Peptides against a protein of PDB entry 3J47. Designs and how they scored, part 147

Target 1, 121 residues: chain A of PDB entry 3J47
Amino acid sequence: IRLTNQLKSLKGLQSKLKDVVEYLDKVINKELPINHTILGKLQDVFNLLPNLGTPDDDEIDVENHDRINISNNLQKALTVKTNDELMVIYISNLVRSIIAFDDLIENKIQNKKIQEQRVKD
Target 2, 69 residues: chain B of PDB entry 3J47
Amino acid sequence: YEEKEESNLAATKSMVKIAEQYSKRIEEEKELTEEELKTRYVGRQDPKKHLSETADETLENNIVSVLTA

## One batch from the design tools (peptide; made by RFdiffusion4, then SolubleMPNN)

Design b2_p30_2_s2 (from b2_p30_2, 19 letters changed)
Fold by OpenDDE base, seed 2:
Structure b2_p30_2_s2 (fold): chain B 121 residues (1-121), chain C 69 residues (1-69), chain A 30 residues (1-30)
Amino acid sequence: as target 1 above (121 residues)
Amino acid sequence: as target 2 above (69 residues)
Amino acid sequence: KELEELKKENAENQEKKSELLREIKKLLEE
């Protein structure tokens, strides 16, 4: 149950991460407008990430297009980084789940062997 | 601008370092699983369990590191 | 029979783990 839930959560995270990557790629390619909500959530994720010196949201002087692009690039870089980190976490969790599953299988095999030995006796 | 670039560079470097650490931990987890498999063939229940636990811990640490990274 | 199935499942899990590790490594290299 717990492992299955972890695997499900990991799959969900992977899917979400993929969606974020796809979204970021579309934003990079100017195929989609920058969704501020997604960026904000991503920023929140980044803010929960160790203080990558995201300049305090307050000082981002909205006026300089270049700063917005740099901030977007930084946010994008941070987002990509966060996505990569999230992917790594996801993969790590997946690997843990697989290991845990392997252990469960082994335990089951061992239990079966023990039962078979008991029947032979 | 420069401070942001430096911060981004530092962040990127930190991420690369975290990624490297993660890759290493994943490899360690794989090794643990392989050792568990080997231990299964040896029929020693305890070493397999220990390896599994160590793999789980390694993965947990990786997750925590990625979450903290 | 059940033991063989369990062994098969373990082998599949090991393969999945290896694949996942490869994918992680690839992501880290990227």
Scores: peptide ipSAE 0.464, ipTM 0.848, DockQ to the pose 0.019; fails the geometry check
Fold by OpenDDE base, seed 4:
Structure b2_p30_2_s2 (fold): chain B 121 residues (1-121), chain C 69 residues (1-69), chain A 30 residues (1-30)
Amino acid sequence: as target 1 above (121 residues)
Amino acid sequence: as target 2 above (69 residues)
Amino acid sequence: KELEELKKENAENQEKKSELLREIKKLLEE
């Protein structure tokens, strides 16, 4: 199930990327106005897929820099946000683990006290 | 595809909510830790147990969040 | 002795927890 959903997401992303490329080509050719909705959806897809390889900074051709930079900056910002969220989750898990460990230690201490009391009886 | 997109959107929204909840959970965890500390000093088992349970619940929620991310 | 060690370990864990909580708060503020 999970793997299948991942594959489906990947295929969907691929299809959407293709649609975006086709749309961008039409916009470049002045055949269609810039569809902000497609960009928004693409952004949403990138936000949902933070691990979709940031296109290595190296291949972003210089000329279309400004608007692509906004999209990439937004993608980067979203990736950063996702990383921050993941970090927070990680730290939270760590804290919870420590708390659970503390409780385990306390339980052991209590068990030891109970055993000591039983030996005295 | 659409279902997965919706699921991812829901997951992202959940992550934002989790971040907000995380701050609250941290505070709850502190309160629990204080109660646990107090319980350690007072020797009352019940508050410690409740603290442990809340910590575990907080942990579970974080794990679910990680699994959703 | 073992009980004292466990208490010490618990105190250390509590300190770590408090530190981790502080870090989490810091991350949330960032």
Scores: peptide ipSAE 0.430, ipTM 0.848, DockQ to the pose 0.016; fails the geometry check
Fold by OpenDDE base, seed 3:
Structure b2_p30_2_s2 (fold): chain B 121 residues (1-121), chain C 69 residues (1-69), chain A 30 residues (1-30)
Amino acid sequence: as target 1 above (121 residues)
Amino acid sequence: as target 2 above (69 residues)
Amino acid sequence: KELEELKKENAENQEKKSELLREIKKLLEE
């Protein structure tokens, strides 16, 4: 479900970006007037999107390192954070798997002891 | 799209809470392992079972957290 | 023999768990 929703969101973004490119091409070719309302909404979306395209703002505030993997460069920093969180989750899962394995081993040992007691009787 | 974004935001807030809970869960997992060790020495099955159950719950919560990230 | 192997495996798993817990704590502190 969650992965499917993420994929749907990415597909929606891709479609919107394609529509924007097509619109910009039509405006450049003077086929359509510049729709200021659509452009304003796109600007708002771009402002909400972490700066994909500004190569020079290396000073993207280290404080926003905590937020979600939306856009690739800030997403790289956020991907580092997400990777760190994923690593923590992976390690935690590994630890839980080890504990579960230890319990299985102990259950096997107990079962063996019960069998050995039954043979002595 | 908006419903998915809201779900992702809720999931991210849950991840922050999970990070805090993660430290606590690590400690709970250690406590469970200690209880299993104690149960192994005492030969009593009950504390060991409880430790195993808590470890499984901790694992499940971590998997849900990863799926939420 | 099988019981000894199982005990050895459990000890190795406990060591790995302790190491993982230490690594997780380090990651949470960064």
Scores: peptide ipSAE 0.458, ipTM 0.855, DockQ to the pose 0.015; fails the geometry check
Fold by OpenDDE base, seed 5:
Structure b2_p30_2_s2 (fold): chain B 121 residues (1-121), chain C 69 residues (1-69), chain A 30 residues (1-30)
Amino acid sequence: as target 1 above (121 residues)
Amino acid sequence: as target 2 above (69 residues)
Amino acid sequence: KELEELKKENAENQEKKSELLREIKKLLEE
């Protein structure tokens, strides 16, 4: 049951990641706006994944447990890493948006100054 | 199992590389912002424009990095 | 007055950008 749920969750995550990539490609292509809700849901899934990987102490065979733990730890580490990377990318996009906004404001200020000079002439 | 582990390891290495590239891009963005501030202070339009353009490029690169992660 | 408001807004945006950059750096260091 747990393994099946993990596999299902992993498949779900994989599908979601694919959807996120497809969404990001559409955003890059200006076909869709950035959906913060999708990113938030992805983060929620990643935050929930560590909770799914907490081994309850049941006596599952030590050798499989080590490989599964290594695989789960690696998968967890990869998941955490992926989440961190996604977070960094999100923040970077936010920063770039702020910079672009600042430039817009500056351009507006300059345009206003030019207009004021034209009115004085 | 081994193939999956190898794939995960490769993915992890790729993510580390992306993170490093991202850090570099963030620094480039910061430099652009400083140039914009200086240009605003000095009243020079050209440095501000250059800063804005570099910030946009940094953003685009970050988006591409996210898509490839 | 409007020009001063725009300057203020730009300064606030610059501060937000700096803060965001700091946060990104922190995340990369984690």
Scores: peptide ipSAE 0.452, ipTM 0.847, DockQ to the pose 0.018; fails the geometry check

Design b2_p30_2_s3 (from b2_p30_2, 21 letters changed)
Fold by OpenDDE base, seed 4:
Structure b2_p30_2_s3 (fold): chain B 121 residues (1-121), chain C 69 residues (1-69), chain A 30 residues (1-30)
Amino acid sequence: as target 1 above (121 residues)
Amino acid sequence: as target 2 above (69 residues)
Amino acid sequence: AEKEAEKKAAAEALEKKAKLLREIKELLEK
């Protein structure tokens, strides 16, 4: 179960990374505007990711460095997508919370009106 | 490598679909809020209740999405 | 007067929610 969940999470991250790469390609091609806010959050997540590239692996062949950079960029892109998704979820939760508060306020107002009516009767 | 790339593409497409579903849920929440506003003005309790229920459903779906992300 | 103030506060909260929803939609469309 735990390993399966980890694998699923990894797959999700991988997919998100691909989406970010695709998004970045579209931005490079000027097909889509750069969303700076999303990019900033992705950067924050990437910065929170442990530097898997410990500088001590200086001897990793240039090809591996490019692959690692591509992998890191891809991981960054996936991280950005994950961050974007998390942001959307967060905003949605906030909106729902606000709606719930509005409903609570309205219910309170209605209850007060009912009480006032009962006092008048 | 190609299989992994294909799998990643599929997962990304799935995430896009989830985002679209989320956007739709947000719109449903907005509609409920408008009904609540109308109910406050008109005094119709039923539309307000419906809006509240839709908002709750939207919240629940968002929570599930967060838990599954 | 207190009820009117509460109604006003609720209306403002609703407006904020509507604004947030619009912002979310705009973000999703990008």
Scores: peptide ipSAE 0.441, ipTM 0.834, DockQ to the pose 0.020; fails the geometry check
Fold by OpenDDE base, seed 2:
Structure b2_p30_2_s3 (fold): chain B 121 residues (1-121), chain C 69 residues (1-69), chain A 30 residues (1-30)
Amino acid sequence: as target 1 above (121 residues)
Amino acid sequence: as target 2 above (69 residues)
Amino acid sequence: AEKEAEKKAAAEALEKKAKLLREIKELLEK
């Protein structure tokens, strides 16, 4: 149950991450306008991610229009980074889920062997 | 733009590093699974349990990372 | 026979895990 739920959650995350990647790719290709809400959410996700070498330069000037592009590029880069990180995390979770599933199978096999041995005794 | 690119590059490098660390953790998890497989062959429950525990820990860490993200 | 089948299933799961790990690595390398 827990592993299945984790796998489901991971699959959901993977799907979402894929959607984010696809969205970002479309934005990069100028096929779609930058959805600020998605980007903001991704940025929030990125900001919640352990400080991936964001230099302490979070202090400096948010100001100019180029800053909006820089903010968008930073947000985009952060979003891409976040998306990549989310993908990595997702894949990692998937791998962990698979390992856990393998362990479950092994445990089941062992339990079955134990039961078979008990029936033979 | 360049600073942002550099920051993105640094972030990307950090993600690559995290990914590498993750890959290593996954490999460790696989090794634990191999140990579990070996334990399955050897009939020692302890290595299998250890593998399962490590896999679970790895999964939990990933989940926490996802939740934190 | 059943144990062998279960072992095979575990091996397949391990292979899937290995594949996923490779995919993750490839994704990280991009």
Scores: peptide ipSAE 0.442, ipTM 0.835, DockQ to the pose 0.020; fails the geometry check
Fold by OpenDDE base, seed 3:
Structure b2_p30_2_s3 (fold): chain B 121 residues (1-121), chain C 69 residues (1-69), chain A 30 residues (1-30)
Amino acid sequence: as target 1 above (121 residues)
Amino acid sequence: as target 2 above (69 residues)
Amino acid sequence: AEKEAEKKAAAEALEKKAKLLREIKELLEK
């Protein structure tokens, strides 16, 4: 469900970006008047999107590391963060698996002891 | 899309909370493992079983967290 | 002998788990 929603959101964003590009092309070609409201909203969206293109030195506030930023550079940082989170989850799963195996081994040992006792009786 | 975004935001907040809970769960799992070790030493199956169950629950929660991540 | 080997293996597994738990805690604290 969550992954599906993320994919849907990504697809929606992609479609919107495509529409924006098409709109911008039409405006450049003077086929359509510039809709200032749409452009303003897009600018707001772009301002909210981490600057993918200009590695301008401005302090990418390290605080936004937590936001799943769709932007590729932020995607790298977020991918790193996501990878770190996935690693933590993976390690956690490994730990749980180890515990479960330890319990299984113990159960097997106990079962063997019970069987050995039954054979001695 | 908006519902998914809200869900993702909620999930992200949940992940932070899950990380904290995970740390706590790991500690609980350790305690259970110690109890299991103690139970192995004492020969009492009950604490071992409880530890195993808690470890399984912790594992399940981690899997859910991974799926939510 | 088998029991001792099993106990040793369990102790090693526990130690590994304890180490992993510490690492997870450290990661969570960051």
Scores: peptide ipSAE 0.424, ipTM 0.839, DockQ to the pose 0.015; fails the geometry check
Fold by OpenDDE base, seed 5:
Structure b2_p30_2_s3 (fold): chain B 121 residues (1-121), chain C 69 residues (1-69), chain A 30 residues (1-30)
Amino acid sequence: as target 1 above (121 residues)
Amino acid sequence: as target 2 above (69 residues)
Amino acid sequence: AEKEAEKKAAAEALEKKAKLLREIKELLEK
């Protein structure tokens, strides 16, 4: 169930990202005016994609020097915040996984002790 | 622009709240782990079980946070 | 001897968990 939901979410994001890329290409080619609503949706997509924090994404923010820079700075700040939140969630999951692993080890040790006692009886 | 800024501010506030909740869950996990350690040394199964349950709850909350993000 | 080895493995796992928790706290404080 969880994996299926993650896959569905990923497919939805991929489709949206494709639409955004197509829109951005049209804006760059001056075929369409800059739509702030699309940029907002793109920001939402970037906020939902924690792994986009590769240094190459920082280069795209540098080229648009206009009033878009404040929106880009805010978008960058939101992206950073989203990345931080994702990192916290990741670390929390890792810690929980480690605790669960420790409990599993202890359970295994207990089971082994029980088995040893049964062999002695 | 203003609507976007407001949305970003709201998102930022939500992230701060999630971070605080995460920090609290980490502390609960540590407490459970300490109880498990004490149980290992004292031979008491009950504190270890309680620590395991708290760790599981912390993990579940993190999973829910990931699904909500 | 086997019980002692298992206790040692559990202690090491706990130490790793404590280290991960510290790293998480440091990341959250940034």
Scores: peptide ipSAE 0.409, ipTM 0.830, DockQ to the pose 0.016; fails the geometry check

Design b2_p30_2_s4 (from b2_p30_2, 20 letters changed)
Fold by OpenDDE base, seed 5:
Structure b2_p30_2_s4 (fold): chain B 121 residues (1-121), chain C 69 residues (1-69), chain A 30 residues (1-30)
Amino acid sequence: as target 1 above (121 residues)
Amino acid sequence: as target 2 above (69 residues)
Amino acid sequence: DKKEEELKKAAERQEEKAKLLREIQKLLEK
C-alpha cells in the first residue's frame, strides 16, 4: 500500500512535469500563449524544489544528506544515503536467508539421523 | 498526489525508526545463530528450532524494511 | 553534521551486518 501510493505520487509528479515541459516548448515555438497560472505554479515548485537545473558544483556538499529527496542534486546526495540504507537492508535480508538456510540444512541432517535410527530398530 | 506525498514523508520518517530496529534485529539474528551453534554441538532439536524461528522473524522484518524503503 | 552522523550510523550498522553474515557463514561451514 505505502509503496504503491509513493509510486502513484511520483507518476503524477512526472506527468505534471511532462505537461509543463510540453507547454514550455509550445510557448517557445509560439504555438500557445503562456498560461500565467501554470507558470506561476511552476515557479512556486521551482522555488520549493532545490534547483535541479543548475548543478552549481559548490552547493552540492552541505545540506540534505538524509532524506530521499525528489530533487536531482539533492537527490544525488540523498540517493547515496538511500543507497546505503538499501544496502544495509539487503545485507540484513541476506543474513536472514543464510540463517534460515543453515537451519534448514540442520533440520534435514536431524531428520536423516532419525530415519537411520528407525531403520536400525 | 498530496496524500501520497504525505505517505512518502511518513515512510521516510519510518526509515529512521527502521534503522534503529535494524540494529535490534541484527542482535536477534546473532542470538539465533548462537543458539543454532549450541544446537549443533548438543544435538538438541529444540534450541535449533527456536534459532530457526527467530532467524525467520528477523528475515521477515528485513523484508518489511526493504518494502518500506 | 546531523546527516553525516546518520550516514556514519548507517555505515556502522552495515559493518555489524557484515560481521553477522560472516559469523553465519562460518556456522554453515561447520
Scores: peptide ipSAE 0.475, ipTM 0.859, DockQ to the pose 0.032; fails the geometry check
Fold by OpenDDE base, seed 1:
Structure b2_p30_2_s4 (fold): chain B 121 residues (1-121), chain C 69 residues (1-69), chain A 30 residues (1-30)
Amino acid sequence: as target 1 above (121 residues)
Amino acid sequence: as target 2 above (69 residues)
Amino acid sequence: DKKEEELKKAAERQEEKAKLLREIQKLLEK
């Protein structure tokens, strides 16, 4: 059930992302005016989309012009915020894995000590 | 799709709360590691077990957070 | 400004987590 829901969500996101890209391309080409409602929904979607980029590689070109810079800065800020959230989750999982590994090592050391004691008895 | 978008928005709000809880979980994990260190010195099995259990709980909570994100 | 503040707070939390990871790593090396 969970995996199926995740796959369905991913497919829906992919479709929506494609629609957004098509819309953004039309806006960039000045074929359509900037729809604030669509932009707001897109911003909400980006706020929900974890930045999959490594924090170092997202040199999102700051060079785009001032108005695009505000929308891109807001989108970049939202993307950065999402990246930071994902990074926090990732680092948390890493920390838990390290602690679990430490416990495993200590359990092995204890088991060895118990075996050595049994050989001496 | 709209229901999923609303669910994602609710999840995003929950992620902010999870981020606050995460700082607390990091501190709990640190306490467990210190207890494990103490258990290694004292040779008492109980503090180490407690540390392992808290680390596992912290890991589970992070996995749930990732899955909710 | 509010978003920038939230971003800064997230970065601070990440740094604290990174410090904790380093501490755990030091414990593993002993």
Scores: peptide ipSAE 0.458, ipTM 0.847, DockQ to the pose 0.022; fails the geometry check
Fold by OpenDDE base, seed 3:
Structure b2_p30_2_s4 (fold): chain B 121 residues (1-121), chain C 69 residues (1-69), chain A 30 residues (1-30)
Amino acid sequence: as target 1 above (121 residues)
Amino acid sequence: as target 2 above (69 residues)
Amino acid sequence: DKKEEELKKAAERQEEKAKLLREIQKLLEK
């Protein structure tokens, strides 16, 4: 469910970016008037989206290094944080796997002891 | 889309909480491992089973946390 | 500074987890 929601969000963003590009191309070609309301909403979306696709954002805000691996440059910084979180999760899973493995080994040893006792009887 | 974004934000906040819970879960896992060791030495099956169950719960919670991240 | 502090806290938590993992491994070896 969660991964599906993330994928849906990414697909929605991709579609929106495509629509923006198409709109900008139409404005450049003078096929459509510059709609300030659409541009404002788009700008709001771009401001809410961590600096994903606009090349000019090279200077803006070192501060959001902590959040989600969404966009390539901020995504690199966010990728570092996400990598740290993923590493923590990976280590945690590894620990749980080790514990589960230990339990399996012990269960196997117990089963072997039970079988050895049954052969002696 | 918006609902998923909100869910992802909630999940991210949950990840911070999960990091705190992870430290607690690691301690719980250690306690279980100690109980398993005690069970292995004393031959008491019950503490070992409890340790295994808590380890499994800890693993499940970490997997959910990873899926949330 | 705040981010660096958060990164440091994350690293400290990771070290604590690594210590716990070593303890679990030691218990498994016994």
Scores: peptide ipSAE 0.476, ipTM 0.855, DockQ to the pose 0.020; fails the geometry check
Fold by OpenDDE base, seed 4:
Parts: sequence; C-alpha cells; structure tokens
Structure b2_p30_2_s4 (fold): chain B 121 residues (1-121), chain C 69 residues (1-69), chain A 30 residues (1-30)
Amino acid sequence: as target 1 above (121 residues)
Amino acid sequence: as target 2 above (69 residues)
Amino acid sequence: DKKEEELKKAAERQEEKAKLLREIQKLLEK
C-alpha cells in the first residue's frame, strides 16, 4: 500500500513536471501566456522539495548543466542515506535471525535432553 | 496524488523514528542473548525464553521498519 | 555537514550492531 502510494505520487509529479516543461516551452516560443496559477503551485512544490538546489549563493552563474548535477548530487546524497538506512535494517534483521536460530538450536537440545530422560524412566 | 504525498511524508518521518527505535532494539537483542547465555549455563529455561521472545519482537520491528522504508 | 554527521551516526550505529552480532555468535559457539 505505502509503496504503491509513493509510486502513484511520483508518477503524478512526473506528469505534472512534464506538463510544466511543455508549458514553459510554449511560453518561450511565445505560443501561450504564462499561467501564473500553475507556476505558483509548481513553485510551492519546489519549495517543499528538499532544497536540491541550494548550493551557496555564489555559484548561481555556472547554472544549468551543473544544476542538473547538483540536483543529481542531492538526490545521490539522499539515495546514499537511504541505502545506509536499508543496510542498517538489513543487518538488524540478520542479527534477529541469528538470535532466533540460536534459540531454535537450544530448544532442540532441550527437547533431546527431555526425550533422553523419558527413555531412562 | 496529494494523499500519497502525505503518506510519503509520514513514511519519511517514520524513518527518523525507526532509527531511534533501532538502537533500542539492538540493545534489547543484546540483553536477550545474555539471558540465553545465562540460561545455557544455569539451566533455567525462563530467562532464555524471555530473551528469545524479546529478540523475536526486535526482529518483527525491524521487518516492519524495512517494509516502511 | 549535517548530512555527513547523520551518515557518520548511521555508520556508528552499524558498528554497534556488528559488535552485537559478534557477541551473539560467541554465545552460539558455546
């Protein structure tokens, strides 16, 4: 359920971004006026997005190709953080599994001892 | 879309909370292992069982955390 | 800096888990 909702949200965002790009291209080509309402909502979405693009104020000018790289760098950093979290969870699951196996082995040993005692009686 | 975005934000907040809970769960697992060791030496089944149950709960919580991540 | 610190904290927690795993392994060997 959660993953499906996240995927649906991501698909919706992707579609909206595509629509915005298409709109911006039409505005650049002077085919359509700027829709201020859509742009305002997009700005709000961008502001709610983790600031993928706040490099310090000074490097604004080497902008467009490096901005994709900076967005990629922040996304990459977020991906690294997510991978580290997943790794921690994975290790924790392994530890729990080992403990559960240890308990199972001990339970088997105890069961064998109980059976041996019953055979002696 | 908005409902899923809210759900994703809630999941992200839950991940931070999971990180804190994870540290506590590791300690609970360690305590369980110590009780298991004590039970192996003393022959007392009850502490060992309690340790096993705590380890299982810790495992379940980690699985839920993985499913939430 | 904050992200790097968070990453470092995650690595430290991972090391603690690895120590715990080693302890459990020692218990299993007995």
Scores: peptide ipSAE 0.478, ipTM 0.862, DockQ to the pose 0.019; fails the geometry check

